# Peptides against a protein of PDB entry 2N1D, part 127

Target 1, 169 residues: chain A of PDB entry 2N1D
Amino acid sequence: EVKVKIPEELKPWLVDDWDLITRQKQLFYLPAKKNVDSILEDYANYKKSRGNTDNKEYAVNEVVAGIKEYFNVMLGTQLLYKFERPQYAEILADHPDAPMSQVYGAPHLLRLFVRIGAMLAYTPLDEKSLALLLNYLHDFLKYLAKNSATLFSASDYEVAPPEYHRKAV

## One batch from the design tools (peptide; made by RFdiffusion4, then SolubleMPNN)

Design b1_p24_7_s4 (from b1_p24_7, 13 letters changed)
Fold by OpenDDE base, seed 2:
Structure b1_p24_7_s4 (fold): chain B 169 residues (1-169), chain A 24 residues (1-24)
Amino acid sequence: as target 1 above (169 residues)
Amino acid sequence: KEYEEFIKTWRELLEKLKELVAKL
């Protein structure tokens, strides 16, 4: 597999996220105040403002587009804890035509990067292409770490109502 | 296969990146 390093600043959040949902039986508030689409857009704009060349700008846009599509494909089947399944079903019913990148936020986006390394093992890549991809993935993760105070907060979670617990079996 | 859709999407991205690398 290909190793995608999660910044040390974000590793504790993965534990907190798991604890909030699995142990404390809380749910991330949906739709997210800051959804995945907006986070990716902010990152792209951030990179553009730093004076990138046309090729570098294009690469950023493609990486952002890829992350978005990857997230939308994987969210429902691979990125949710068991306790979150009823919430996901409700979201699908309320927003049948909306991509999940418009509904979910930073915590679920971060979960995606835990899986990327293993998935890259199924995609043959030359050394240069792999290096480029990894550089941008790590750059994006670094961006998340810089903005972690606003993107990752326990205040974005709430205790699930009693009715929800009956559905979450 | 559980990751079939992922692989399709990711391969498309990677092909675009490969094209960009070729221009550098």
Scores: peptide ipSAE 0.091, ipTM 0.695, DockQ to the pose 0.050
Fold by OpenDDE base, seed 5:
Structure b1_p24_7_s4 (fold): chain B 169 residues (1-169), chain A 24 residues (1-24)
Amino acid sequence: as target 1 above (169 residues)
Amino acid sequence: KEYEEFIKTWRELLEKLKELVAKL
Protein backbone atom coordinates (compact mmCIF):
# COMPACT_ATOMS: atom_id res chain seq x y z
CA GLU B 1 0.00 0.00 0.00
CA VAL B 2 1.07 3.56 -0.71
CA LYS B 3 2.21 5.22 2.48
CA VAL B 4 1.85 8.96 2.94
CA LYS B 5 3.59 9.94 6.13
CA ILE B 6 2.06 12.74 8.16
CA PRO B 7 4.64 14.98 9.84
CA GLU B 8 4.89 14.39 13.57
CA GLU B 9 4.15 18.08 14.13
CA LEU B 10 0.71 17.66 12.60
CA LYS B 11 -0.35 14.39 14.19
CA PRO B 12 -1.38 16.07 17.45
CA TRP B 13 -3.58 18.40 15.45
CA LEU B 14 -5.43 15.50 13.89
CA VAL B 15 -6.24 14.32 17.38
CA ASP B 16 -7.30 17.80 18.48
CA ASP B 17 -9.45 18.21 15.39
CA TRP B 18 -11.17 14.91 16.07
CA ASP B 19 -11.66 15.81 19.72
CA LEU B 20 -13.06 19.27 18.99
CA ILE B 21 -15.72 17.87 16.72
CA THR B 22 -16.60 14.44 18.06
CA ARG B 23 -16.19 15.01 21.79
CA GLN B 24 -16.59 18.73 22.30
CA LYS B 25 -19.29 18.99 19.62
CA GLN B 26 -17.71 21.97 17.90
CA LEU B 27 -17.71 22.92 14.23
CA PHE B 28 -15.06 24.50 12.06
CA TYR B 29 -15.98 28.03 10.94
CA LEU B 30 -17.31 27.97 7.40
CA PRO B 31 -16.49 29.43 5.03
CA ALA B 32 -12.89 29.14 6.12
CA LYS B 33 -10.90 32.33 6.65
CA LYS B 34 -8.19 30.67 4.59
CA ASN B 35 -9.65 28.08 2.26
CA VAL B 36 -7.96 25.16 0.53
CA ASP B 37 -7.63 27.12 -2.71
CA SER B 38 -5.62 29.85 -1.02
CA ILE B 39 -3.45 27.39 0.87
CA LEU B 40 -2.55 25.58 -2.34
CA GLU B 41 -1.90 28.87 -4.11
CA ASP B 42 0.41 29.99 -1.33
CA TYR B 43 2.28 26.72 -1.53
CA ALA B 44 2.71 27.00 -5.28
CA ASN B 45 3.99 30.55 -4.94
CA TYR B 46 6.30 29.46 -2.16
CA LYS B 47 7.83 26.77 -4.35
CA LYS B 48 8.23 29.15 -7.27
CA SER B 49 9.90 31.78 -5.12
CA ARG B 50 12.51 29.25 -4.08
CA GLY B 51 13.84 28.92 -7.60
CA ASN B 52 11.68 26.15 -8.91
CA THR B 53 11.16 26.91 -12.57
CA ASP B 54 10.61 25.19 -15.89
CA ASN B 55 9.36 21.65 -15.60
CA LYS B 56 9.41 21.70 -11.83
CA GLU B 57 7.22 24.76 -11.76
CA TYR B 58 4.85 23.10 -14.16
CA ALA B 59 4.81 19.98 -12.04
CA VAL B 60 4.01 21.96 -8.90
CA ASN B 61 1.03 23.54 -10.59
CA GLU B 62 -0.24 20.17 -11.68
CA VAL B 63 0.23 18.66 -8.24
CA VAL B 64 -1.65 21.57 -6.69
CA ALA B 65 -4.44 21.19 -9.20
CA GLY B 66 -4.57 17.50 -8.46
CA ILE B 67 -4.70 17.94 -4.71
CA LYS B 68 -7.52 20.41 -5.17
CA GLU B 69 -9.45 17.97 -7.29
CA TYR B 70 -8.84 15.11 -4.89
CA PHE B 71 -10.11 17.26 -2.05
CA ASN B 72 -13.22 18.33 -3.90
CA VAL B 73 -14.03 14.76 -4.83
CA MET B 74 -13.40 13.21 -1.44
CA LEU B 75 -14.53 15.86 1.06
CA GLY B 76 -18.20 15.02 1.18
CA THR B 77 -17.89 11.26 1.25
CA GLN B 78 -14.55 10.50 2.88
CA LEU B 79 -13.29 13.38 5.01
CA LEU B 80 -16.17 14.39 7.28
CA TYR B 81 -17.02 13.12 10.71
CA LYS B 82 -20.63 12.18 11.27
CA PHE B 83 -21.21 15.26 13.41
CA GLU B 84 -20.21 17.49 10.49
CA ARG B 85 -22.78 16.09 8.05
CA PRO B 86 -25.55 18.62 8.78
CA GLN B 87 -23.09 21.47 8.30
CA TYR B 88 -22.01 20.02 4.98
CA ALA B 89 -25.62 19.70 3.87
CA GLU B 90 -26.19 23.35 4.72
CA ILE B 91 -23.11 24.35 2.74
CA LEU B 92 -24.33 22.41 -0.29
CA ALA B 93 -27.71 24.10 -0.06
CA ASP B 94 -26.24 27.58 0.28
CA HIS B 95 -23.43 27.10 -2.25
CA PRO B 96 -24.53 24.42 -4.69
CA ASP B 97 -22.00 25.29 -7.38
CA ALA B 98 -19.02 26.15 -5.22
CA PRO B 99 -16.18 23.66 -4.93
CA MET B 100 -15.52 22.63 -1.37
CA SER B 101 -11.92 23.81 -1.75
CA GLN B 102 -13.34 27.33 -1.60
CA VAL B 103 -15.29 26.62 1.58
CA TYR B 104 -13.19 24.37 3.79
CA GLY B 105 -9.72 24.98 5.15
CA ALA B 106 -6.53 23.42 6.45
CA PRO B 107 -7.95 20.92 8.95
CA HIS B 108 -10.07 19.17 6.35
CA LEU B 109 -7.27 19.37 3.81
CA LEU B 110 -4.99 17.59 6.24
CA ARG B 111 -7.57 14.83 6.63
CA LEU B 112 -7.22 14.19 2.91
CA PHE B 113 -3.66 13.05 3.39
CA VAL B 114 -4.74 10.53 5.98
CA ARG B 115 -6.94 8.90 3.36
CA ILE B 116 -5.12 9.50 0.10
CA GLY B 117 -2.60 6.70 0.55
CA ALA B 118 -5.22 4.01 0.56
CA MET B 119 -6.96 5.58 -2.41
CA LEU B 120 -3.74 5.65 -4.42
CA ALA B 121 -3.34 1.93 -3.87
CA TYR B 122 -6.33 1.24 -6.09
CA THR B 123 -4.56 2.55 -9.18
CA PRO B 124 -1.32 1.04 -10.43
CA LEU B 125 1.50 3.56 -10.63
CA ASP B 126 4.93 3.06 -12.04
CA GLU B 127 7.69 3.31 -9.50
CA LYS B 128 9.12 6.56 -10.80
CA SER B 129 5.79 8.36 -10.94
CA LEU B 130 4.84 7.15 -7.50
CA ALA B 131 8.12 8.32 -6.03
CA LEU B 132 7.74 11.74 -7.60
CA LEU B 133 4.17 12.06 -6.40
CA LEU B 134 5.08 11.06 -2.87
CA ASN B 135 7.90 13.57 -2.87
CA TYR B 136 5.50 16.37 -3.72
CA LEU B 137 2.88 15.22 -1.25
CA HIS B 138 5.41 15.01 1.55
CA ASP B 139 6.84 18.36 0.54
CA PHE B 140 3.41 19.91 0.75
CA LEU B 141 2.83 18.34 4.15
CA LYS B 142 6.10 19.83 5.34
CA TYR B 143 4.83 23.19 4.16
CA LEU B 144 1.67 22.71 6.20
CA ALA B 145 3.78 21.85 9.22
CA LYS B 146 5.89 24.98 8.80
CA ASN B 147 2.76 27.11 8.70
CA SER B 148 0.79 25.12 11.26
CA ALA B 149 0.57 28.00 13.73
CA THR B 150 -1.51 30.03 11.30
CA LEU B 151 -3.35 27.18 9.60
CA PHE B 152 -4.45 25.06 12.54
CA SER B 153 -6.13 26.64 15.56
CA ALA B 154 -8.85 25.61 17.96
CA SER B 155 -10.08 29.21 17.76
CA ASP B 156 -11.37 28.41 14.29
CA TYR B 157 -13.99 26.20 15.89
CA GLU B 158 -17.12 27.04 17.85
CA VAL B 159 -19.58 25.09 19.92
CA ALA B 160 -22.48 23.94 17.80
CA PRO B 161 -25.80 25.51 18.80
CA PRO B 162 -28.63 23.42 20.26
CA GLU B 163 -30.57 23.50 17.02
CA TYR B 164 -27.62 21.88 15.29
CA HIS B 165 -27.51 19.06 17.81
CA ARG B 166 -31.05 18.17 16.86
CA LYS B 167 -29.90 17.69 13.28
CA ALA B 168 -26.81 15.73 14.16
CA VAL B 169 -27.54 12.14 15.14
CA LYS A 1 10.09 13.66 -20.15
CA GLU A 2 9.88 12.35 -16.64
CA TYR A 3 7.51 15.09 -15.54
CA GLU A 4 5.28 14.61 -18.54
CA GLU A 5 4.88 10.95 -17.73
CA PHE A 6 4.16 11.85 -14.15
CA ILE A 7 1.47 14.33 -15.11
CA LYS A 8 -0.17 11.80 -17.37
CA THR A 9 -0.20 9.20 -14.64
CA TRP A 10 -1.39 11.73 -12.09
CA ARG A 11 -4.34 12.73 -14.24
CA GLU A 12 -5.24 9.13 -14.86
CA LEU A 13 -5.12 8.50 -11.16
CA LEU A 14 -7.51 11.37 -10.55
CA GLU A 15 -9.97 9.91 -13.00
CA LYS A 16 -9.75 6.54 -11.33
CA LEU A 17 -10.30 8.18 -7.98
CA LYS A 18 -13.45 9.84 -9.25
CA GLU A 19 -14.72 6.51 -10.43
CA LEU A 20 -13.88 4.85 -7.15
CA VAL A 21 -15.57 7.52 -5.06
CA ALA A 22 -18.64 7.32 -7.26
CA LYS A 23 -18.90 3.63 -6.45
CA LEU A 24 -18.70 4.15 -2.71
Scores: peptide ipSAE 0.112, ipTM 0.727, DockQ to the pose 0.679
Fold by OpenDDE base, seed 1:
Structure b1_p24_7_s4 (fold): chain B 169 residues (1-169), chain A 24 residues (1-24)
Amino acid sequence: as target 1 above (169 residues)
Amino acid sequence: KEYEEFIKTWRELLEKLKELVAKL
């Protein structure tokens, strides 16, 4: 089994995120002020500034591109709570040509890493590649933890209007 | 090289993921 460990600093946020949506009936404000694309770009630039070789820079870019693709594939079907589905439908109608990585932000990106381990377990992966992948994923999660104060905030959520509750079956 | 092999495997995993999600 492939297990992606979430930093202890971010685990409480996952609970808060769930509570804000499911219990408090709030929605993350969309489009995100800081979207997934920008977060991944900042991470890539951060890694490149650390004096890595060209080969390592190339690898970082590929990892970032992969995370983005995983997010875009899984967001609509795997990462949303039921209460968020009407909002997602509206986003698709308003932004039909935009990838979800340009619409959603850090909270939904973090949800990906809760699920990605299970998805990877269904695919054969050689030991060396798996170790390298896990190193990058954990490194990225550490980056999110270091920047958690700016990336994760309850102020990015708002109470859903009464008419929205009627849409959320 | 180690990184080249990793990139190939990583891309293959993405394709497999798309297939898995499509079946859900």
Scores: peptide ipSAE 0.117, ipTM 0.734, DockQ to the pose 0.719
Fold by OpenDDE base, seed 3:
Structure b1_p24_7_s4 (fold): chain B 169 residues (1-169), chain A 24 residues (1-24)
Amino acid sequence: as target 1 above (169 residues)
Amino acid sequence: KEYEEFIKTWRELLEKLKELVAKL
């Protein structure tokens, strides 16, 4: 099995995120003020500004593109809590062609990294490529941790309206 | 070279993941 280590700084947030949704019956405000696309773009720009070689810059872009695609593929089926399903259905109805990376934000993106390790275990991957991938993933997670104060906030959640509770059971 | 090989593997892995998720 492949284990992606979540920075200690972000582990409490995962718990808070879970609590806000599952116990407090809140929803992350959608569309996100800062969506996954924007976060990934900021990361890419951050890496480019550090004087990377052309090849490394290209690699960063590919990693970012991959993370985006992983998120878009896994969001609906793997990253949502049960309470969030009606909200997701509404988003799909209103924006059927929009990638979820343009709708959801940092909390859901972080959930991806909780699940991605298990998914990687289902496919053959050489040791060198796996190590390189893990390095990029951990580097990105470190970036999220560094910017956690602006990316993760309970104020981005709101209490679900009464009518939502009726369809979320 | 290592980055090119990584990118190739990364893309292939992503495609396989899509297939796996589609079956869930």
Scores: peptide ipSAE 0.119, ipTM 0.735, DockQ to the pose 0.762

Design b1_p24_8_s1 (from b1_p24_8, 12 letters changed)
Fold by OpenDDE base, seed 2:
Structure b1_p24_8_s1 (fold): chain B 169 residues (1-169), chain A 24 residues (1-24)
Amino acid sequence: as target 1 above (169 residues)
Amino acid sequence: SEETEKEIQEKIKEILEKILEVLK
C-alpha cells in the first residue's frame, strides 16, 4: 500500500483523539467552530499569500476541492468510531442537506489521511503522478502541523450525556 | 457492506483523477 507520511507532530494527536472518544466517552463538539471548509479555505489563502503563480494557485484550489469531496464521501462510512455513530445520525436528521465538511473539523479531517494510503493502492497511478499527488497532500499535512496548536485541542471535546450512552452500541 | 466500499473506492478514484488532471 501507499504510505502517506503523517507529520510526527500530529501522530500523538491521533492517539489522543482515539482516547477521548473510545476510552473517555467524549464527543467532538458539533458543528465544529472551525469546520473542514474553513480549514481548507485558510490553507488555500495561505498558499496564495506565498506568491504562487496563477497555475499553482489553480492547482491548490483543485486539491482543496478534491480533499473536501473526498472527506464528504468518506466521513460517514470510514472515519467515525463506533461511539460517534449516534451523533452522526443526529447531524444527518437535523441537517440532511449539509455537507459534512461544514459540520466536522480538524480531527476528523486528519483521520482521512490515515486511510487515504490504502485507497491510493487501488488507484492505477504511475510513479510520477503518485509522487505529485503525495507532494500536495504532504504539503497540506505540514500546514495542519504548523497550526496544530489551534486546530487540535481536547477542549473541543465534551463528555457525552448518559442518554447518549444508551444509544451508543 | 462490500457494495458500499466498492462504490466509495470508485468515487475516490474519480476525485483523484480530477486532481491529477489539474496538477499535470
Scores: peptide ipSAE 0.150, ipTM 0.745, DockQ to the pose 0.597
Fold by OpenDDE base, seed 3:
Structure b1_p24_8_s1 (fold): chain B 169 residues (1-169), chain A 24 residues (1-24)
Amino acid sequence: as target 1 above (169 residues)
Amino acid sequence: SEETEKEIQEKIKEILEKILEVLK
C-alpha cells in the first residue's frame, strides 16, 4: 500500500472527527459552510499567489481537478461512517446529481487522503510518477494543516435529532 | 536527463486521468 503521510497536526482531528460522529452521535453540518470546492479553489489561489510560473499553475489546477473528482467518486461509498449514511441519503434526495464536493467540507476531504494511498497502490504508476503525485498531495495536505484552525472545528458538528437515530442502524 | 516542466505537467495530467479512469 502506498502511504500518504498525514501531517501530525491533522492526525488528532481524524480521531476527533471519528469520535464526534460514532461516539457522540453528531453530524457534520450540511451543506458545508466551507465546501470542498471552495477549499480547493483557495488552495489553487494560494499557490498562484506564491509566484508560481504558468507551468506550475497548470499542474496545480490538474491536481485540484483530480482531487475534486476523486472526492466526488469516493465520498458516498468509502468516506462515510455508518452513522452518516442516512444523512447522505437525505442529501442525495434533496440535491440529486449535485457533486458532493459542493456539499461536504474539510473533515470528509481529509478522510479522502486516508484512503487514497490504497487506491494509488492499484494504479499502474511507476515509482517516479507516484512520487510526483505524492509530492503534490502532500503539498495540499500541508496547506490543510496550515489552515486547520479555520477548516476543522467541532462547532461544525451538531447533535443528531432523535428521528435520525431511528434511521441510523 | 531531468524532465522539463512541460513534461512534468503532462505526466501529472496523465496520472490523474488514469486514476479517474480506475475510479469511474
Scores: peptide ipSAE 0.109, ipTM 0.670, DockQ to the pose 0.045
Fold by OpenDDE base, seed 4:
Structure b1_p24_8_s1 (fold): chain B 169 residues (1-169), chain A 24 residues (1-24)
Amino acid sequence: as target 1 above (169 residues)
Amino acid sequence: SEETEKEIQEKIKEILEKILEVLK
């Protein structure tokens, strides 16, 4: 197994996210006030503002593009709890051609990194390449941790209405 | 590292492409 280290600041949030949805029967408000696209854009701008060379900017752009595409591929099939499935179906019906990175936000983006380790274990990468990728992924996770106060909040969730519970049964 | 920044960037791109091949 390839271990992707989640910052300690974000581990409690993963538990809270799970609890809000599975136990408290709440849903993340969609479309997100701050979607995955904007988070990744902010990260890229943050890296560029640190005086990176053109080469470093290129690397960041590739990482951002990769994370975005990875998220869009994984969201519907791998990142949702059972209780969230009716909400996802409604989103698909209302916005069939919209990438999920424009709809979902930070909590679902963070879930992506819980799954990526197992995925990488089945990817034929040499040790050096794997280490390189992990360094960039960890750098992004560090950014999420640094901005966790603004990115992760229980106030972004709401109690699902009674009619939703009927659909989720 | 003895590698240039440009070489590192190209490797990252290649890695991400390989990841996408697995996911898609």
Scores: peptide ipSAE 0.120, ipTM 0.675, DockQ to the pose 0.045; fails the geometry check
Fold by OpenDDE base, seed 5:
Structure b1_p24_8_s1 (fold): chain B 169 residues (1-169), chain A 24 residues (1-24)
Amino acid sequence: as target 1 above (169 residues)
Amino acid sequence: SEETEKEIQEKIKEILEKILEVLK
């Protein structure tokens, strides 16, 4: 197992996210007003504008692309609570060809990093390579933490209608 | 048409390898 550290600022949000959906029976507003694609794009632009953080600006783009692809692979099968399944099915029906990174937003993106540690265990990496990857992942998480006030809000959720409850298993 | 855990693992492996190839 590989440990991916979630910033302390974001840990309470994970609890709130779970509470909003599972206990309060709310749903994240979809399509997201600020989707994963835009968040990643903002991050990439942020890194580029800061100048010489890394001479490998190309690397930032690849990390962003990797996170996006990772999210799109994981969202439907690994990142959703049971209560969110009917909503996901509706999204698939309405937007069958759209990547989920264009539909979902920051809360679901953050959930991705709770799972990534286990996934990294299936990839044989030397210590140096693993450290390098973790540095980029942690850098992105730090970005999310710095922008948490704008990226994470309970106002992005809404109470599910009664008919939705009948669909939820 | 959901992917199996094995398929997910393989895809993640490919993604990570691609990232590492660029970062090295």
Scores: peptide ipSAE 0.149, ipTM 0.744, DockQ to the pose 0.420

Design b1_p24_8_s2 (from b1_p24_8, 13 letters changed)
Fold by OpenDDE base, seed 3:
Structure b1_p24_8_s2 (fold): chain B 169 residues (1-169), chain A 24 residues (1-24)
Amino acid sequence: as target 1 above (169 residues)
Amino acid sequence: MEKELEEIKEKLKKITKKILEVLS
């Protein structure tokens, strides 16, 4: 299995995210105030502002595009807790053609990196290619960690209404 | 479910291939 290392700074958030939803029966507010698309765009701009070469900028853009696609492929079936599934169904009903990267935010994006490793293990990659990809993914995760105070907050969650509990069986 | 997972893996492979074509 391919191991994607989550920064230690973000591991507590994964626990809090899980707790907010599964124990406290809260839901992340959707559509996200800052969606995945925006986060990735900010990252790309951040990398550009650090004086990267044109080639590196192009590489970053492709990585960003890839992460976005990873997220959109994985969100619905791989990244949601059971309690979140009715909410997802509502989102699909209201916005059937909207990429989930335009709806969901940082917490769900972080969940991607918990799950993506197992999926990438089935991709036939040589060690050099895998290391290269992981380096970029880890670089992005470092960015999330640096900006964790603004990207991850319990205030972005809200208590699910009573009628929602009936759906979340 | 098994088929769905396989389809996801195939999509991820394509995405990964595209990324690596640029990075390499």
Scores: peptide ipSAE 0.455, ipTM 0.881, DockQ to the pose 0.756
Fold by OpenDDE base, seed 1:
Structure b1_p24_8_s2 (fold): chain B 169 residues (1-169), chain A 24 residues (1-24)
Amino acid sequence: as target 1 above (169 residues)
Amino acid sequence: MEKELEEIKEKLKKITKKILEVLS
């Protein structure tokens, strides 16, 4: 299995995210005030501002595009807790053609990196290629950790109404 | 469900290959 290491600083947030939704029956506010597209754009701009070479910037842009694609493929079937299913169905009904990277935010993006490793294990990659990919993914995760105070907040969640509970476990 | 999972894996494979082509 391909192991994507989550920064220790972000692991407590994964627990809080799970608790807010599964135990406290809250939902992340959608559409996100800061969506995945925006987060990835900020990361790319951050990398460019660090004085990287043109080739490095091009690589970052491709990684950003790839992460966005990963997220949009994985969100609906792999990244949602059971309690979030009715909300997702509502989003699909209201915005059938919108990429989920424009709807969801940082918490769900972080969940991607918990799950993506197992999926990537089915892609035949040589050791050098895998290390290269992981280096970029870890660099992005480092960015998330560095900006965690602004990206992750319990105030972005809200208590689901009683009528929602009738549609979900 | 398994068919859906396999489809996802295939999509991820294509995305990964595209990324690596640029990074290499």
Scores: peptide ipSAE 0.451, ipTM 0.883, DockQ to the pose 0.753
Fold by OpenDDE base, seed 2:
Structure b1_p24_8_s2 (fold): chain B 169 residues (1-169), chain A 24 residues (1-24)
Amino acid sequence: as target 1 above (169 residues)
Amino acid sequence: MEKELEEIKEKLKKITKKILEVLS
């Protein structure tokens, strides 16, 4: 199995995220104030500001595009807790043509990196290619950890209304 | 569910290959 190492700084947030939704019956406010697209854009700009060469910038852009695609493919079926399903259905009904990277934010993006490793294990990759990909993914995760104070907050969640609880089986 | 999972895996494979084509 391909193991994507989550920074220790972000592991407590994964627990809080789980608790907010599954135990406290809260929902992440959608559409996100800062969506996945904007987070990835900020990361790309951050890398550019550090004086990267054209080749490095090009590589970062492709990684950003790839992460976005990963997220959009996996969000609906792999990254949601059961309690979040009705909310997702409402989002699809209201925004049928919008990619989920424009709707969801940092917490769900982080969940991607918890799940992506097991999925990538089904792709035959040589050791060098795998290491290269993981290096870029880990670099992005380091960025998330560095900006965790602004990207992850319980205040981005709200208690689901009673009518929602009836829909959430 | 199983069929859907397999489809997702195939999509992820394609995305991964595209990324590696640029990084390599």
Scores: peptide ipSAE 0.454, ipTM 0.881, DockQ to the pose 0.897
Fold by OpenDDE base, seed 5:
Structure b1_p24_8_s2 (fold): chain B 169 residues (1-169), chain A 24 residues (1-24)
Amino acid sequence: as target 1 above (169 residues)
Amino acid sequence: MEKELEEIKEKLKKITKKILEVLS
């Protein structure tokens, strides 16, 4: 497998995220006030602003694009809890032409990194290439950890209405 | 579900190759 290490600072949030949705029957507010596209853009700008990255901007941009694509491919079928399925269906109906990276936010983006490792294992990579990819993914995760106070909050969730419970599995 | 999973894996493979093509 491909081991993607989640920063310790973010692991408790994954538990809280699960609890909010599965146990407390809450839903993340959608469309996200700060969507995945925006988070990735901020990351890219952050990397560029640190200087000494002029010749590495292409790499950052490609990683951002790649993470976005990973997310859009994985979100619907791999990253949602059962309770979130009706919400997802509603989003698809309301935003049929929008990529999910424009709808969902930080919590779902973080879930990607919990699942992506096992999926990437199906891509044959040499050690050097794998290490290179992981370094960039981990760098982004460190960014999420550094900004976790502003990116992750229970206040971004709301209690699902009774009618939602009836259609949720 | 298996077909869907395989499709996802294939897409991820293509994305990964594209990333590495630029990074390498």
Scores: peptide ipSAE 0.439, ipTM 0.876, DockQ to the pose 0.829

Design b1_p24_8_s3 (from b1_p24_8, 11 letters changed)
Fold by OpenDDE base, seed 2:
Structure b1_p24_8_s3 (fold): chain B 169 residues (1-169), chain A 24 residues (1-24)
Amino acid sequence: as target 1 above (169 residues)
Amino acid sequence: KEEELEKIKEELRKILEKILKVLE
């Protein structure tokens, strides 16, 4: 399958994220202080400030829009650990029409890129198109790595209360 | 569940194709 390389700076975080939730029984605080929408917006603005041409700027916007849509499709069924399911159900009940990109943050966004490689294998892409897409995806991942200190923190997680554990059966 | 996964894959393909049209 297609390999999407996760920056070395972010690989340890994926392990920490899993550990916090699965082993330590913590939950990422929702709604996120810095949600996926804002992260993508900041990235787009960052790219625009670099003096890109109109065409490149437009391309960045479409990549951002695509990542957002991809995230919203994948989050509920593909990106959550079992322990997070009750939390997700509560979010859906309280905000049925809200896109998950407005609720979740950087850790869940990063999980998306762990899965995208397998999905790309099902897309009829030639080498040229695949390379082009991967360049933008890797560029975004580099941005996440640059801002990892502010985007990824264990302090964004909280120990789930006892009543939550009863729901997570 | 398998049917749902296939639907997701289809949606993802559509998203990726849309992005590629702009990038090319």
Scores: peptide ipSAE 0.205, ipTM 0.776, DockQ to the pose 0.572
Fold by OpenDDE base, seed 3:
Structure b1_p24_8_s3 (fold): chain B 169 residues (1-169), chain A 24 residues (1-24)
Amino acid sequence: as target 1 above (169 residues)
Amino acid sequence: KEEELEKIKEELRKILEKILKVLE
């Protein structure tokens, strides 16, 4: 396993996210007010505004593209709690070809980084390449932590209706 | 620097391919 460090500022949110879904039986409102695409775009623009070199800018763009694609691949099968499965099925039925990065938001994006370490272990990377990638991932997580007050809120969740509970088992 | 950037791109590609492979 490759260790991806979650900032201490965001660890409590992972617990709150889990609690809202699993214990309080709430759902993140979809489509997200601020989706993953938007978050990644804001991050890229943020990095570009910080006086980075052209090469670093291109590297950030590739990292953002990678995170987006990784999220879109992983969301449906790896990032959802059981209670969220009916909601996902409804999203797929209504928007079968929409990338999930346009539907889901910050909480699910953060869940990605809980899983990415194990997935990276399947990819043969030299130590230097892995360290470089991890630096970018940690930099992005730091960005999420700095903006956590606007990206993570319990008000983005809502109590699931009774009919949903019958589907969720 | 250009070579380093290309290396990063290639590694990310490989990562995504491996992820897709393992999820099949």
Scores: peptide ipSAE 0.114, ipTM 0.671, DockQ to the pose 0.049
Fold by OpenDDE base, seed 4:
Structure b1_p24_8_s3 (fold): chain B 169 residues (1-169), chain A 24 residues (1-24)
Amino acid sequence: as target 1 above (169 residues)
Amino acid sequence: KEEELEKIKEELRKILEKILKVLE
C-alpha cells in the first residue's frame, strides 16, 4: 500500500472528528462555513504568492482540480461515517446538482487523504511518478497543518436532534 | 517545467479513473 503521511499536527484532529460524530453523535454543520472549494482556492493563491514560475502555478491548479474532483467522487460512498448518512441523503435531496466540495468542509477533506493511499495502490505507478504525486499531496497537507487553527474546530459541529437519531439507527 | 505539469495531470487522471471503476 502507498503511504500518504498525515502531518502529526492533524492526526489528533482525525481522532476528534471521529469522536464528535461516532461517540458524541454530533454532525458537522452543513453547508460548511468554509467549504472545500474555498480551501483549495486559498491554497492555490498561497502557492501563487510564493513566487513560483508560471508552469508551477499551472501544476498547482491541476492538483487543486484533481483533489476537488477526487473529493466529489469519494465523499458520498467512502468518506462518511454511518451516523452521517441521513444528513448526506438530505443534502442530496435538497441540492441534487451541487458538488459536495461546495457543501462540505475541512474535516471531510482531510478524511480524503486517509483513503487516497489505498486507491493509489491500484495504479501501476513507477517510483518516480509516485514520488512526484506524493510530493504535491504532502505539500497540500502541510498547508492544512499550518492553517489547522482556522480550518478545524469542534465549534463547527452541533448535536443532532432527536428525530435524526431515529433515522441513524 | 512542462514535463512536470504533464506528469501531474496524468497521475491525477489515473487516480480518478481507478476510483471511478471501483465505485461503479
Scores: peptide ipSAE 0.123, ipTM 0.688, DockQ to the pose 0.049
Fold by OpenDDE base, seed 5:
Structure b1_p24_8_s3 (fold): chain B 169 residues (1-169), chain A 24 residues (1-24)
Amino acid sequence: as target 1 above (169 residues)
Amino acid sequence: KEEELEKIKEELRKILEKILKVLE
């Protein structure tokens, strides 16, 4: 299995995210105040502003596009806890044509990187190609860690109403 | 469920190939 290292700073958040939903029966507020699209856009702009010679703008854009597409593919079937399923169904009904990257936010985006390592194991990548990809993925994760105070907050969650509990069987 | 996973893997492969073409 390919190891995608999650920054130590973000690991406690993954636990908090899980606790908020599974134990405290809360839901992330949707549509997100800051969705995945905006987070990725901010990252791309951040990379552009750095002006590094190693910063290939076109490469960053493609990485962002790839992460977005990967998120949209994975969200519904791979990234949700059972308690979140009714909420997802409601989102699909209300926004049938909207990509989930426009609905969900940072917590769900972070969950993506917990899964990607195992998924990469099924991709026939040579060592060089894999290293290149991992470098960009880790760079993005580093960005999330640096901005974790603004991206991850328990205040973005709310207690699910009683009627929701009946749906979440 | 396995069929769904295979479809996801295929989509991921396509996504990664697009990225790698640019990163190389």
Scores: peptide ipSAE 0.197, ipTM 0.772, DockQ to the pose 0.626

